# Peptides against a protein of PDB entry 3KDP, part 43

Target 1, 230 residues: chain A of PDB entry 3KDP
Amino acid sequence: PFLIFIIANIPLPLGTVTILCIDLGTDMVPAISLAYEQAESDIMKRQPRNPKTDKLVNEQLISMAYGQIGMIQALGGFFTYFVILAENGFLPIHLLGLRVNWDDRWINDVEDSYGQQWTYEQRKIVEFTCHTPFFVTIVVVQWADLVICKTRRNSVFQQGMKNKILIFGLFEETALAAFLSYCPGMGVALRMYPLKPTWWFCAFPYSLLIFVYDEVRKLIIRRRPGGWVE

## One batch from the design tools (peptide; aimed at target 1 C183)

Design b2_p22_4_s3 (made by RFdiffusion4, then SolubleMPNN; from b2_p22_4, 16 letters changed)
Fold by OpenDDE base, seed 4:
Structure b2_p22_4_s3 (fold): chain B 230 residues (1-230), chain A 22 residues (1-22)
Amino acid sequence: as target 1 above (230 residues)
Amino acid sequence: DVEEVLQEAKRLLEEGRKILAE
């Protein structure tokens, strides 16, 4: 998110504090939970791999797959960001290069895509309105990510969810998101204004996309053992 | 200061966890 903020010179979609909340609250417990995930049923049946070639290739492929998932997550967050700003009169194209004027407190007549002028205070309200749903979007997308990460080859439908710690992690992320979104004072403390409940659904298409992507990947792996996607 | 922000975030997270645990 920060890289896109710098490259595109758009208003800040997600605050630093919120990013830290993601790292500390939403990523830590799930990461631990995955460490305690039960071995896949297929791992026990796997033929011995060449530790020199297969391990390296596999690590690269895993890294690439997780990189792709991360990109989908980022796209989900930015989608939510752009939707909110568009609803407030700022179309995506108009946001490009707007950061400098947006963050200038002395400019109180920044125009939106429709010619409406926005004061600094008004702009910051809209910006902070984006922080919460961006955060929530990331959390919701992470649900799918966590679910798919517990398996390498087997479908979620085949492996099931046996790790109680993982389930706990999902609930913790959700609870944290709710707390940060709706607890009084969070708008001031974390620059996260209250979120309309409907915005929770904005991330669902991306969660589904990640899920479908991973299931397709796993399906290919199952159909083509030793394939390039493994 | 990043450290200050981090400490504040940790504090808030801990408080949130306490509230959610009640």
Scores: peptide ipSAE 0.012, ipTM 0.309, DockQ to the pose 0.051
OpenDDE base, seeds 1, 2, 3, 5: peptide ipSAE 0.005, 0.006, 0.011, 0.010; ipTM 0.277, 0.265, 0.302, 0.298; seed 2 fails the geometry check

Design b2_p22_4_s4 (made by RFdiffusion4, then SolubleMPNN; from b2_p22_4, 16 letters changed)
Fold by OpenDDE base, seed 4:
Structure b2_p22_4_s4 (fold): chain B 230 residues (1-230), chain A 22 residues (1-22)
Amino acid sequence: as target 1 above (230 residues)
Amino acid sequence: EVEKVLKEAEELLEKGKKILAE
């Protein structure tokens, strides 16, 4: 998210504090949950292949998979960001290069895509309105990521949801998202304005996409054992 | 700065946990 912010020079889609809340709140518990996840039944039954070559391949493939999932997560967040800004009159194309003028307190006549002028205060309200939905979108997408990451080869439907720590992590992330979104004072403290409940649903297509992607990946792995997708 | 932000995040998490426990 931050890289795209720099490259595209768009208004800040997510505050630094919210990013840290994601990293600390949403990644730590999942990491712990994965550590306690029971080994996939196939992993325990597999004879160690050549430990040097298979480990390298597996690490690369895991890295690629996580990288791809991370990109889907980022796309989900940015989609929500662009939708909110578009609803407020700022089309995605117009946001490109707008950051400098957007953040300038002395410019009170920044035009939107429709020629409406926005004061600095109005722009910041819109920006902060984007922070919460972006954060929530990431959390909702992370639900899918967490659920799929517990298995390498087996479908989520085959492995089931046995890890109580993972389930707890999902609830913790959701609770954190709700707290940051709706607790009084968060608009000032974290620059996160209250979220309309409808925006929680904006992330669902991306969560579904991640699930479908992972299930397809796993299906390919199951059909072609030893393939490059492992 | 990172440590400060981490500390603030931890404090917020703790506050959140307290609110949820109430």
Scores: peptide ipSAE 0.006, ipTM 0.246, DockQ to the pose 0.049
OpenDDE base, seeds 1, 2, 3, 5: peptide ipSAE 0.000, 0.000, 0.000, 0.005; ipTM 0.198, 0.240, 0.249, 0.256

Design b2_p22_5 (made by RFdiffusion4)
Pose (drawn by RFdiffusion4):
Structure b2_p22_5 (pose): chain A 230 residues (1-230), chain P 22 residues (1-22)
Amino acid sequence: as target 1 above (230 residues)
Amino acid sequence: SVTVVFVIAAVQFAVVVFLALL
């Protein structure tokens, strides 16, 4: 988001104070939760790891959290900022520029895509209404994430969901976001504004895409263990 | 421990309540 905020001079979809709600808020518990994960094989049957090679974090990993499932998480994140604004007037393209004027506290008279003129606090209360649910489609996608960052070889149907804590992380992560958006206060404290029902289910095809994509990866590997995918 | 997870979750909601009352 902060990257395109520079590219398409677009109204900032995800705000800073909004970000210290992901890893400090919703994400903390769900992550702590993997540490409770049983194995995938007789680990005490493999030679010991090797401090020089096979590191904790590596090429093949960053090529995943950043290069892959990372992007599919954003395509879902933007897609609802694109919906929050058009369902409220600003049909996408009439956005490719606004910022310069948009962020102006004096230009209270800015055309949308119909003619309607918006003040400052009038449209910002939509910009922050844009954060509030980017901050969701992010938590929504992290369901499909927290469930495939669960295993690294086994299908979720081979390993199942016996992690009676990781599941808690879900219920928490999600509900925490709702509370962070409906309590009389989170608006005037965090630029968090209540959401309309239709609004939450945005990232859903995307969460389910992240999900399906990861499952198919593991399968390939287990069919071709020396092959390219692994 | 599981207790720690529940404490952390409780703290997060306490913070939300605090900010809501502020």

Design b2_p22_5_s1 (made by RFdiffusion4, then SolubleMPNN; from b2_p22_5, 18 letters changed)
Fold by OpenDDE base, seed 5:
Structure b2_p22_5_s1 (fold): chain B 230 residues (1-230), chain A 22 residues (1-22)
Amino acid sequence: as target 1 above (230 residues)
Amino acid sequence: TEEEVRELARKLYEEVRRIAAA
């Protein structure tokens, strides 16, 4: 998100507070839950034929898969960001290069895509209105990420949802997202303005995409053991 | 910086605690 913010010179899609909440709030319990996830029965049976080469390849492939999932998460967040700004009159094309004028406190007549002028205060309200939905989008996408990370090869339908810590993690993330989105004073304290409940659903297509992507990946791995997709 | 993140985390924690105590 930050890299695209710099390159495209768009208004800030995700605040530092939201980033912190993701890193410290949402990722901690999931990471713990994965540590307690029962190793796939297949992991114990597959002694690496060559411990040095097979381990390195597997670690690289896992890192690549997580990288791809992270990209889908980012795309989901940016989609939500662009939709919100478009609903407020700022089309994606118009946002390119707008940051300089957007962040200038002395410019109170920044025009949207329809010629409406926005004061600095109004612009910042819209910007901060984007932060909460972006955060919530990440949380919703992380639901799918947590579920798919339970297994490397087996479908989630085969492994099931027996890990109580993972379930707790999902509830914790959701509770945190709800707290930050709807608790009075969060707009002033954290610059996270209230989220319309409808925005929670904007992330669902991306969550589903991650789930489908991973299930397809796992299916390929099961059908072609030793392939580059592992 | 790590220090800025820690400070922000502390501020966030204090604010959440304040809200929860209110």
Scores: peptide ipSAE 0.005, ipTM 0.286, DockQ to the pose 0.083
OpenDDE base, seeds 1, 2, 3, 4: peptide ipSAE 0.000, 0.000, 0.000, 0.000; ipTM 0.268, 0.244, 0.263, 0.277

Design b2_p22_5_s2 (made by RFdiffusion4, then SolubleMPNN; from b2_p22_5, 17 letters changed)
Fold by OpenDDE base, seed 3:
Structure b2_p22_5_s2 (fold): chain B 230 residues (1-230), chain A 22 residues (1-22)
Amino acid sequence: as target 1 above (230 residues)
Amino acid sequence: SIEEVRELAKQRRELVEKIARE
């Protein structure tokens, strides 16, 4: 998100502190969950690799986990960001290069896509209004990510929800999202204005997309063992 | 429609303006 902010020169979609909250609050528990996945999981049933013949790091696995899934996750966040800004009069194309004027406190007449003038304060409110839904979108998408991480080959429906740590992680990240979205003072502390409950549903299509993506991937692995997607 | 989005944007701006005054 921050890189896109710099490259595209758009208003900041998500604050750095909020990103840290994601990394520390939502990503740590999944990592722990994976480490303590039950021995019944196909992940834990895999024999140790031969360090002389096998790569220590599966580049393809990393690419899928951090590249492809991460990209879908980011797209979900940006979709929410663009929808909110569009609803507030800023079409996506109009946001390109707008950052310079957007962040200038002395410019109080920045025009939206419809010719409406926005003061610096108004623009910052809209910007901060995007932060919470972006964060929530990431959390909701991570629900799917957490669930799919339980297995390498088996369907989620086959493996079930046996990992208590995974379940705890789902509750923790949801509770964190609720806290950051609705707790008084978060608008000032984290530049996150309160979220309307309807925005929780904006992320569900992307969660479903990740879920379907992983199920298809796993189906391919089951049908073609030793494939590049393993 | 584009006109509906424009009207929504107007309403949202008014809401933001209200928040800014609080």
Scores: peptide ipSAE 0.107, ipTM 0.775, DockQ to the pose 0.019
OpenDDE base, seeds 1, 2, 4, 5: peptide ipSAE 0.034, 0.036, 0.025, 0.025; ipTM 0.601, 0.672, 0.581, 0.541; seed 2 fails the geometry check

Design b2_p22_5_s3 (made by RFdiffusion4, then SolubleMPNN; from b2_p22_5, 16 letters changed)
Fold by OpenDDE base, seed 1:
Structure b2_p22_5_s3 (fold): chain B 230 residues (1-230), chain A 22 residues (1-22)
Amino acid sequence: as target 1 above (230 residues)
Amino acid sequence: SIDEVLELARKRRELVLRIALS
């Protein structure tokens, strides 16, 4: 997210604190999932033909899958960001290169896509209105990861432990999202303004996209065992 | 307020769209 902010010179989609919350909180679920999938793979692969090579290949395949899911999560966050800004008069194309003027507190006549002028304070309100939904979108998209992980490997006992950890992680992320979204003072302290309940649903198309992605991935794996998409 | 800014933005957008589509 921060790289896209720099490259595209768009208004900041996530504050520093929200980025830290994603890195420390949101990324914990994939990391835990990866660790458990590695452990599950070690248990399920009774006699690897070549233990070193097979372990490395499996770790690479799992890391690629989670990397792809992470990219979809980021895209979901940016989708929510663009939707919010578009609803407030800033179309995606107009946002490109706008950051310099957007962040200049002395420019109080920044025009939106419809020629309406925005003061610095108004722009920052809209910007900070994006921070919370972006974070929430990532959390909601991660709910789909629970189902993906549940369906990846049919070991009921191993899935049970993994699901408990994932559910706990998702609970923590959701609780954090709720805290950041609705606790008084978060707008001033963390540059995260309260979230309308409707914005929780903005992530659902991307949750569905992750399901479709996972089903397509599984289909490819079934048709081409040992493929890079695994 | 946050709501006032967002409502203003919505009204501005709707007004421009109405004019453009008239």
Scores: peptide ipSAE 0.209, ipTM 0.813, DockQ to the pose 0.015
OpenDDE base, seeds 2, 3, 4, 5: peptide ipSAE 0.165, 0.189, 0.136, 0.142; ipTM 0.786, 0.806, 0.783, 0.764

Design b2_p22_5_s4 (made by RFdiffusion4, then SolubleMPNN; from b2_p22_5, 18 letters changed)
Fold by OpenDDE base, seed 2:
Structure b2_p22_5_s4 (fold): chain B 230 residues (1-230), chain A 22 residues (1-22)
Amino acid sequence: as target 1 above (230 residues)
Amino acid sequence: SIEDILRLAKELRELVRAIAEQ
């Protein structure tokens, strides 16, 4: 999020404090929960051909998987960010290069995509309104990602939800998201304004899409073991 | 940088403490 903020010169979609809450609060517990996930039966049956090379390959695959999860989460957050700004009159293309004027408190006539002028205070309210749903979107996407990442080939419906630590992690993330979204003072302290309950559902189509995509991917892997989709 | 993350983590802890004291 911060890299896109700098490169695209857009209004900040997610504050630094909220990024820390994600990295330290919402990512750690799920990562620990995945460490306790029961290994897929097919992975355990594969004897390592060469312990050194297979360990390196597995570490690379794990690193790529975590990198991909983070990218998917960021895409989900940016989707919600652009939806909120578009609903407030700022289309995505108009946000490119707008940061300099957006962050200048002396400019009180920043135009949206429809020619409406926005004061510094008004546009900062909109910016901070994006922080909370961006964070919540990441949490909701993490629900799907954590569930699908427990297995490489087996469907979630076949493997089931046997890991109690994973289930606990999902509830903890949800509770943290609710706390940060609705606790008084979070708007001032964390630049996270209160979230309307309806915005929790904004990420659901995206999470469902990821879930369906992964189930289809796993179905293809089961039908064509060793294919390029693996 | 790691230093920036640590600084931000410190700021976060201070903010959380300030919220808890309110």
Scores: peptide ipSAE 0.012, ipTM 0.326, DockQ to the pose 0.071
OpenDDE base, seeds 1, 3, 4, 5: peptide ipSAE 0.000, 0.006, 0.012, 0.000; ipTM 0.213, 0.276, 0.326, 0.291

Design b2_p22_6 (made by RFdiffusion4)
Pose (drawn by RFdiffusion4):
Structure b2_p22_6 (pose): chain A 230 residues (1-230), chain P 22 residues (1-22)
Amino acid sequence: as target 1 above (230 residues)
Amino acid sequence: FIFLFISIVIFILAFIYLFYSL
């Protein structure tokens, strides 16, 4: 978001104070939760790891959290900023520029895609209404994430969901977001504004894509263990 | 307010589920 904020001089979809709600808020518990994960094989049947090679974090990993499941999480994140604004007037393209004027506190008279003229706090209360659900489609996608960052070889149907804590992390993560968006206060404190029902289910095809993509990976590997995918 | 109450209920039930499972 902060990257395109520079590219398409677009209204900032995801705000800063909004970001210290992901890893400090919603994400904390769900992540702590993996540490409670049983194995995937007789681990005490493999030679010991090797401090020089096979590191904790590596090429093949960053190529995943950043290069892959990372992007698909954003395509879902933007897609609802694109919806929050068009369902409220600003059909996408009439956005490719606004910021320069948009962020102006004096230009209270700015054309949308119909003619309607918005003040400052009038449209910002939509910009923050834009954060508030980018901050969701992010938590929504992290369901499909917290469930495939669960295993690294087994299908979720081979390993199942016996993690009676990771599931808590879900119910928490999600509900925490709702509370962070409906309590009389989170708006005037965090630029968090209540959401309309239709609004939450945005990232859903995307969460489910992240999900399906990861499952198919693991399968390939298990069918071709020396092959390219692994 | 309805959504706020639903979220509070979800928290309560989630904690109950966690303590039960422990």

Design b2_p22_6_s1 (made by RFdiffusion4, then SolubleMPNN; from b2_p22_6, 18 letters changed)
Fold by OpenDDE base, seed 3:
Structure b2_p22_6_s1 (fold): chain B 230 residues (1-230), chain A 22 residues (1-22)
Amino acid sequence: as target 1 above (230 residues)
Amino acid sequence: DEVLQKALETLEKARKLLEEAL
C-alpha cells in the first residue's frame, strides 16, 4: 500500500499506524499459532530434506506468499479503498497523481471527478475513512490466509481445525480489529475512523477466493505430485 | 470516561513518538 502511494501518487490508502497494528497486533499471534499446528498425516512418508540441495524457502514459496496470496490480499484492500473514494466522488483514474495536491494544506479547492471542490480537512476525513475499512479488509483476508497455511498438501477438510491456539489467534485478530474500528477516540488517536458494519462483508469474496484457490492448488498437488504449483 | 481519556492521551503521545522515530 505505501509503495503504491509513493509510485502512483495516490492518497494514502493505509496509514503507518494501521500497518503497525497489522504487524504487531493482528499478525503475530496467528503466525505463532502455526508453530503449534499438527503435522500433516503424510509427513512421515516423505523423504528427509537434503540440506545441501533442498532449500527451506524456495522460489515457489516466495511466489505463493508474495506473488499470489499477497496480490489477492492487496487487491482486496485496494478494492475497498477505491469503492470508498468513488462513493465520495473520486473515481480511480482521478486519484493518479493527486497526492501532492491532496496533502497540501494550502490547497482547499481540489476537485473530485464531478467538479466538487474539497477542502484540506474534508479530504483528510475521507482519507482516514479509508484506513479502517482497508485494515479490516486485510484482517478478513488473513482469516483465509491463516487457515490455508495450516497445510502444504492436505486439504483443510482433511487436516481439520484442531489447533486451539490457531482458533484463539483468529478470535484475537478479529477482536482487535473490532476494537480499533469501534472504540471511541480511535479516529483521533490512531486516525482510524469508525467503520460501518457492512464494510466487514466487502472482504468476504476475497477470503473465499483465497480459500478456493488454495484448495484447488492443493488438489492439483495431490493429483500431480512434483508439479510447478507445488 | 476519565480513564478512557487518559488512555487516549497516552496513545496519542505514543503515536507522535512513533511518527518521530520513523
Scores: peptide ipSAE 0.013, ipTM 0.388, DockQ to the pose 0.033
OpenDDE base, seeds 1, 2, 4, 5: peptide ipSAE 0.000, 0.000, 0.012, 0.006; ipTM 0.331, 0.312, 0.381, 0.373

Design b2_p22_6_s2 (made by RFdiffusion4, then SolubleMPNN; from b2_p22_6, 17 letters changed)
Fold by OpenDDE base, seed 5:
Structure b2_p22_6_s2 (fold): chain B 230 residues (1-230), chain A 22 residues (1-22)
Amino acid sequence: as target 1 above (230 residues)
Amino acid sequence: DEVLKKAKEILEEAKKLLEEAL
């Protein structure tokens, strides 16, 4: 998000507070829950890996897979961001290079894509309105990320959802997201303005995409052991 | 309510520290 913010000079899509809430609030409990996940049913049936060749290659492949998942997460957040700004009159192409004028408190006549003038206060409300849906999008996508992390090779349908701590983590991060999104005063305190409940559904296609992507990857690994997708 | 208030305070302090560090 920050790289695109700097390169494209667009209004800030994700605030510092939202990042802290992700790192400290939404990721910690789910990550701990994975420590209590049951071992894969086939762990003892796998042949020992060659410690000189297979370990390094596998670590690189895992890193690439997580990098791809992270990219899909970011795309989901940016999609939500661009849709909200477009609904407020700012088309994606118009946002390029707009940051300088957007952040200038002395400019009260920044034009949208339709020639409507926006005051500094109005622009900041729209910006902070984007922070909350971006955050919520990340949380919804993290549901899929957490679920797929339960296994390296087995399907989630084979492993099941028996880890009660993981289920608790999913509810905790969702409850935190709802609290930060809808609690009175969060707009003033955290610069997170409330969003319409319908915006939660904007992330679902991306969450599903991550889930399908990883299940297909795991299916390929099961059918072709030692492939480049491990 | 107290836990939520304290969590908010911690987040505000962390934000302030991060803004000062950046």
Scores: peptide ipSAE 0.006, ipTM 0.284, DockQ to the pose 0.033
OpenDDE base, seeds 1, 2, 3, 4: peptide ipSAE 0.000, 0.000, 0.000, 0.000; ipTM 0.249, 0.247, 0.187, 0.209; seeds 3, 4 fail the geometry check

Design b2_p22_6_s3 (made by RFdiffusion4, then SolubleMPNN; from b2_p22_6, 18 letters changed)
Fold by OpenDDE base, seed 5:
Structure b2_p22_6_s3 (fold): chain B 230 residues (1-230), chain A 22 residues (1-22)
Amino acid sequence: as target 1 above (230 residues)
Amino acid sequence: SEVLQKALEVLKKAKELLEKAL
């Protein structure tokens, strides 16, 4: 997200506070919960791996899969960001290169895509309004990511939702997201303005996409053991 | 709650530190 902010020179889509909340508040407890997940039913049925070749290849493939999931998460956040700005009169094309004027407190007549002028205060309200839904989008997509990370090969439908600690982690991150999004004073304290509840649903297509992608990947691995997708 | 207030204070301090470092 920060790299795209620099390259495209767009208004800041994700604040530093939201990044900290993701890293410390939403990722740690769920990650710990995965350590208590039940072992895959097929682990004991797998042929002994060659520790010199198979381990290295699998680590690279896992890293690539997590990288792809992270890109889909970022796309979901940016989609929500662009939709909110478009609803406020700033089309995506108009945002390119706008950051310099957007962040200048002395410019109070920045025009939107429709010729409406925006004061610095008005622009910052819209920017901070985008920080919250970006964060919420990441949390909603993390639901799918955490669920799919329970297994490497088995379908979620086969493994089931047996880890109570993981379920607790999902509720915790959701409760934190709701608190940061709707608690009075968060706009001033954390630069996170309240979000309309309907915006939570903007992330659901991306969450579903990750889930479908991983289930298809796992299905391919089950059908073709030792393939490049493993 | 006191825990929530403390968490908010820690987040505020972390924010200020990050804003100073950036």
Scores: peptide ipSAE 0.005, ipTM 0.284, DockQ to the pose 0.032
OpenDDE base, seeds 1, 2, 3, 4: peptide ipSAE 0.000, 0.000, 0.000, 0.000; ipTM 0.260, 0.252, 0.249, 0.191

Design b2_p22_6_s4 (made by RFdiffusion4, then SolubleMPNN; from b2_p22_6, 18 letters changed)
Fold by OpenDDE base, seed 5:
Structure b2_p22_6_s4 (fold): chain B 230 residues (1-230), chain A 22 residues (1-22)
Amino acid sequence: as target 1 above (230 residues)
Amino acid sequence: SKVLEEAKKKLEEAKKLLEEAL
C-alpha cells in the first residue's frame, strides 16, 4: 500500500492505526491458531530426499505463495478504496498526483472529476472513510487465508473446520473490524469513520479468488507431487 | 495467551500514542 501511495501520489488509502490493527490485532490470533493445527500428515511423513536443498526449496515456494496471496489482499483493499473515492466523485485517474493538493490544508477548492470543489475537511473525511473499508477488506480476505493455510496439500473440504482456536481467531478479527468500523468516536480517535455494512461484501470476490487459487494450487500439487507450485 | 496479551497491550499503547500524535 505505501509503495503505491508514494509512486502514484494518491491520497493515503491505509492509515498507521489500521496497519497496527492488522499486524497486532488480526494476524496474531490466527498465527497462534495455525501453530496448534495438526501438522499435515504428508509434511511429517515425507522425509526430504535432500534435507538441505529440499527444505530450502520448500521454504522459498511457501514464501512465494504467501507473497501472491498478500498481493491479492492488497488489490482487494485498493479496489474498495478506488470504488469509494469514485462514488464520492474522484475517479482513479484523477487521484494520480493529487496527494500534494489533497494534503494541503490551505487549498480548499480541490476539484473532483466532475468539477465539484472539496474543502480540506471534506477531503480528509472521505480519506478517512476509505481507511475503514480497506481494513475490513483485508480482514475478510484474511478469512480465506486462514482457512486455506490449514493445509498445504489437502483441500479445506477434506480437513474441515475442526480447529476451535482458528474459529475464535476469525471471530476476534471480525469483532475488531466491526468495533473499529461502527463504534462511536472511532472517527475522531482513530480516523476510522463508519462504513456502510454493504461494503463488507466488496471483499468477498477477492476472498473467493484466494480460495479458488489455493484449491487449484493444492489440486495441482496432489496430481503432480514435487512440482514448482508447492 | 501471553504473547496475545502482550501484543494487545502494545497495540493499545500504540493507539494511545497515535491518538496523541494526531
Scores: peptide ipSAE 0.008, ipTM 0.282, DockQ to the pose 0.030
OpenDDE base, seeds 1, 2, 3, 4: peptide ipSAE 0.000, 0.007, 0.000, 0.000; ipTM 0.183, 0.246, 0.255, 0.243; seeds 1, 4 fail the geometry check

Design b2_p22_7 (made by RFdiffusion4)
Pose (drawn by RFdiffusion4):
Structure b2_p22_7 (pose): chain A 230 residues (1-230), chain P 22 residues (1-22)
Amino acid sequence: as target 1 above (230 residues)
Amino acid sequence: SFSTALTTISEDFSTLFTTLSS
């Protein structure tokens, strides 16, 4: 988001104070939760790891959290900023520029895509209404994430969901977001504004995509263990 | 504040399930 905020001079979809709600808020518990994960094989049957090669974090990993599942998480994140604004007037393209004027505190008279003229606090209370649910489609996608960052070889149906804590992380992560958006206060404290029902289910096809994509990966590997995918 | 939030969230679910039943 902060990247395109420079590219398409677009209204900032995801705000800063909004980010310190992902890893400090919703994400903490779900992550702590993997540490409780049983194995995938007789680990005490493999030679010991090798401090020089096969590191903790590596090419093949960053190529995943950033190059892959990372992007698909954003395509779902933007897609609802694109919905929050058009369902409220600003049909996408009439956005490719606004910021310069948009962020102006004096230009209280700005055309949308119909003619309607918005003040400052009037449209910002939509910009923050834009953060509030980017901050969701992010938590919504992290369901499909927290469930495939669970295993690295086994299908979820081979390993199952016996992690009676990781599941808690879900219920928490999600509900925490709702409370961070409906309590009389989170708006005037965090630029968090209540959401309309239709609003939450945005990232859903995306969460489910991230899900399906990862499952198919693992399968390939297990069918071709030396092959390219692995 | 939490009671108000729960009421609002419950109303949103009621609205969602009414829309799905239509």

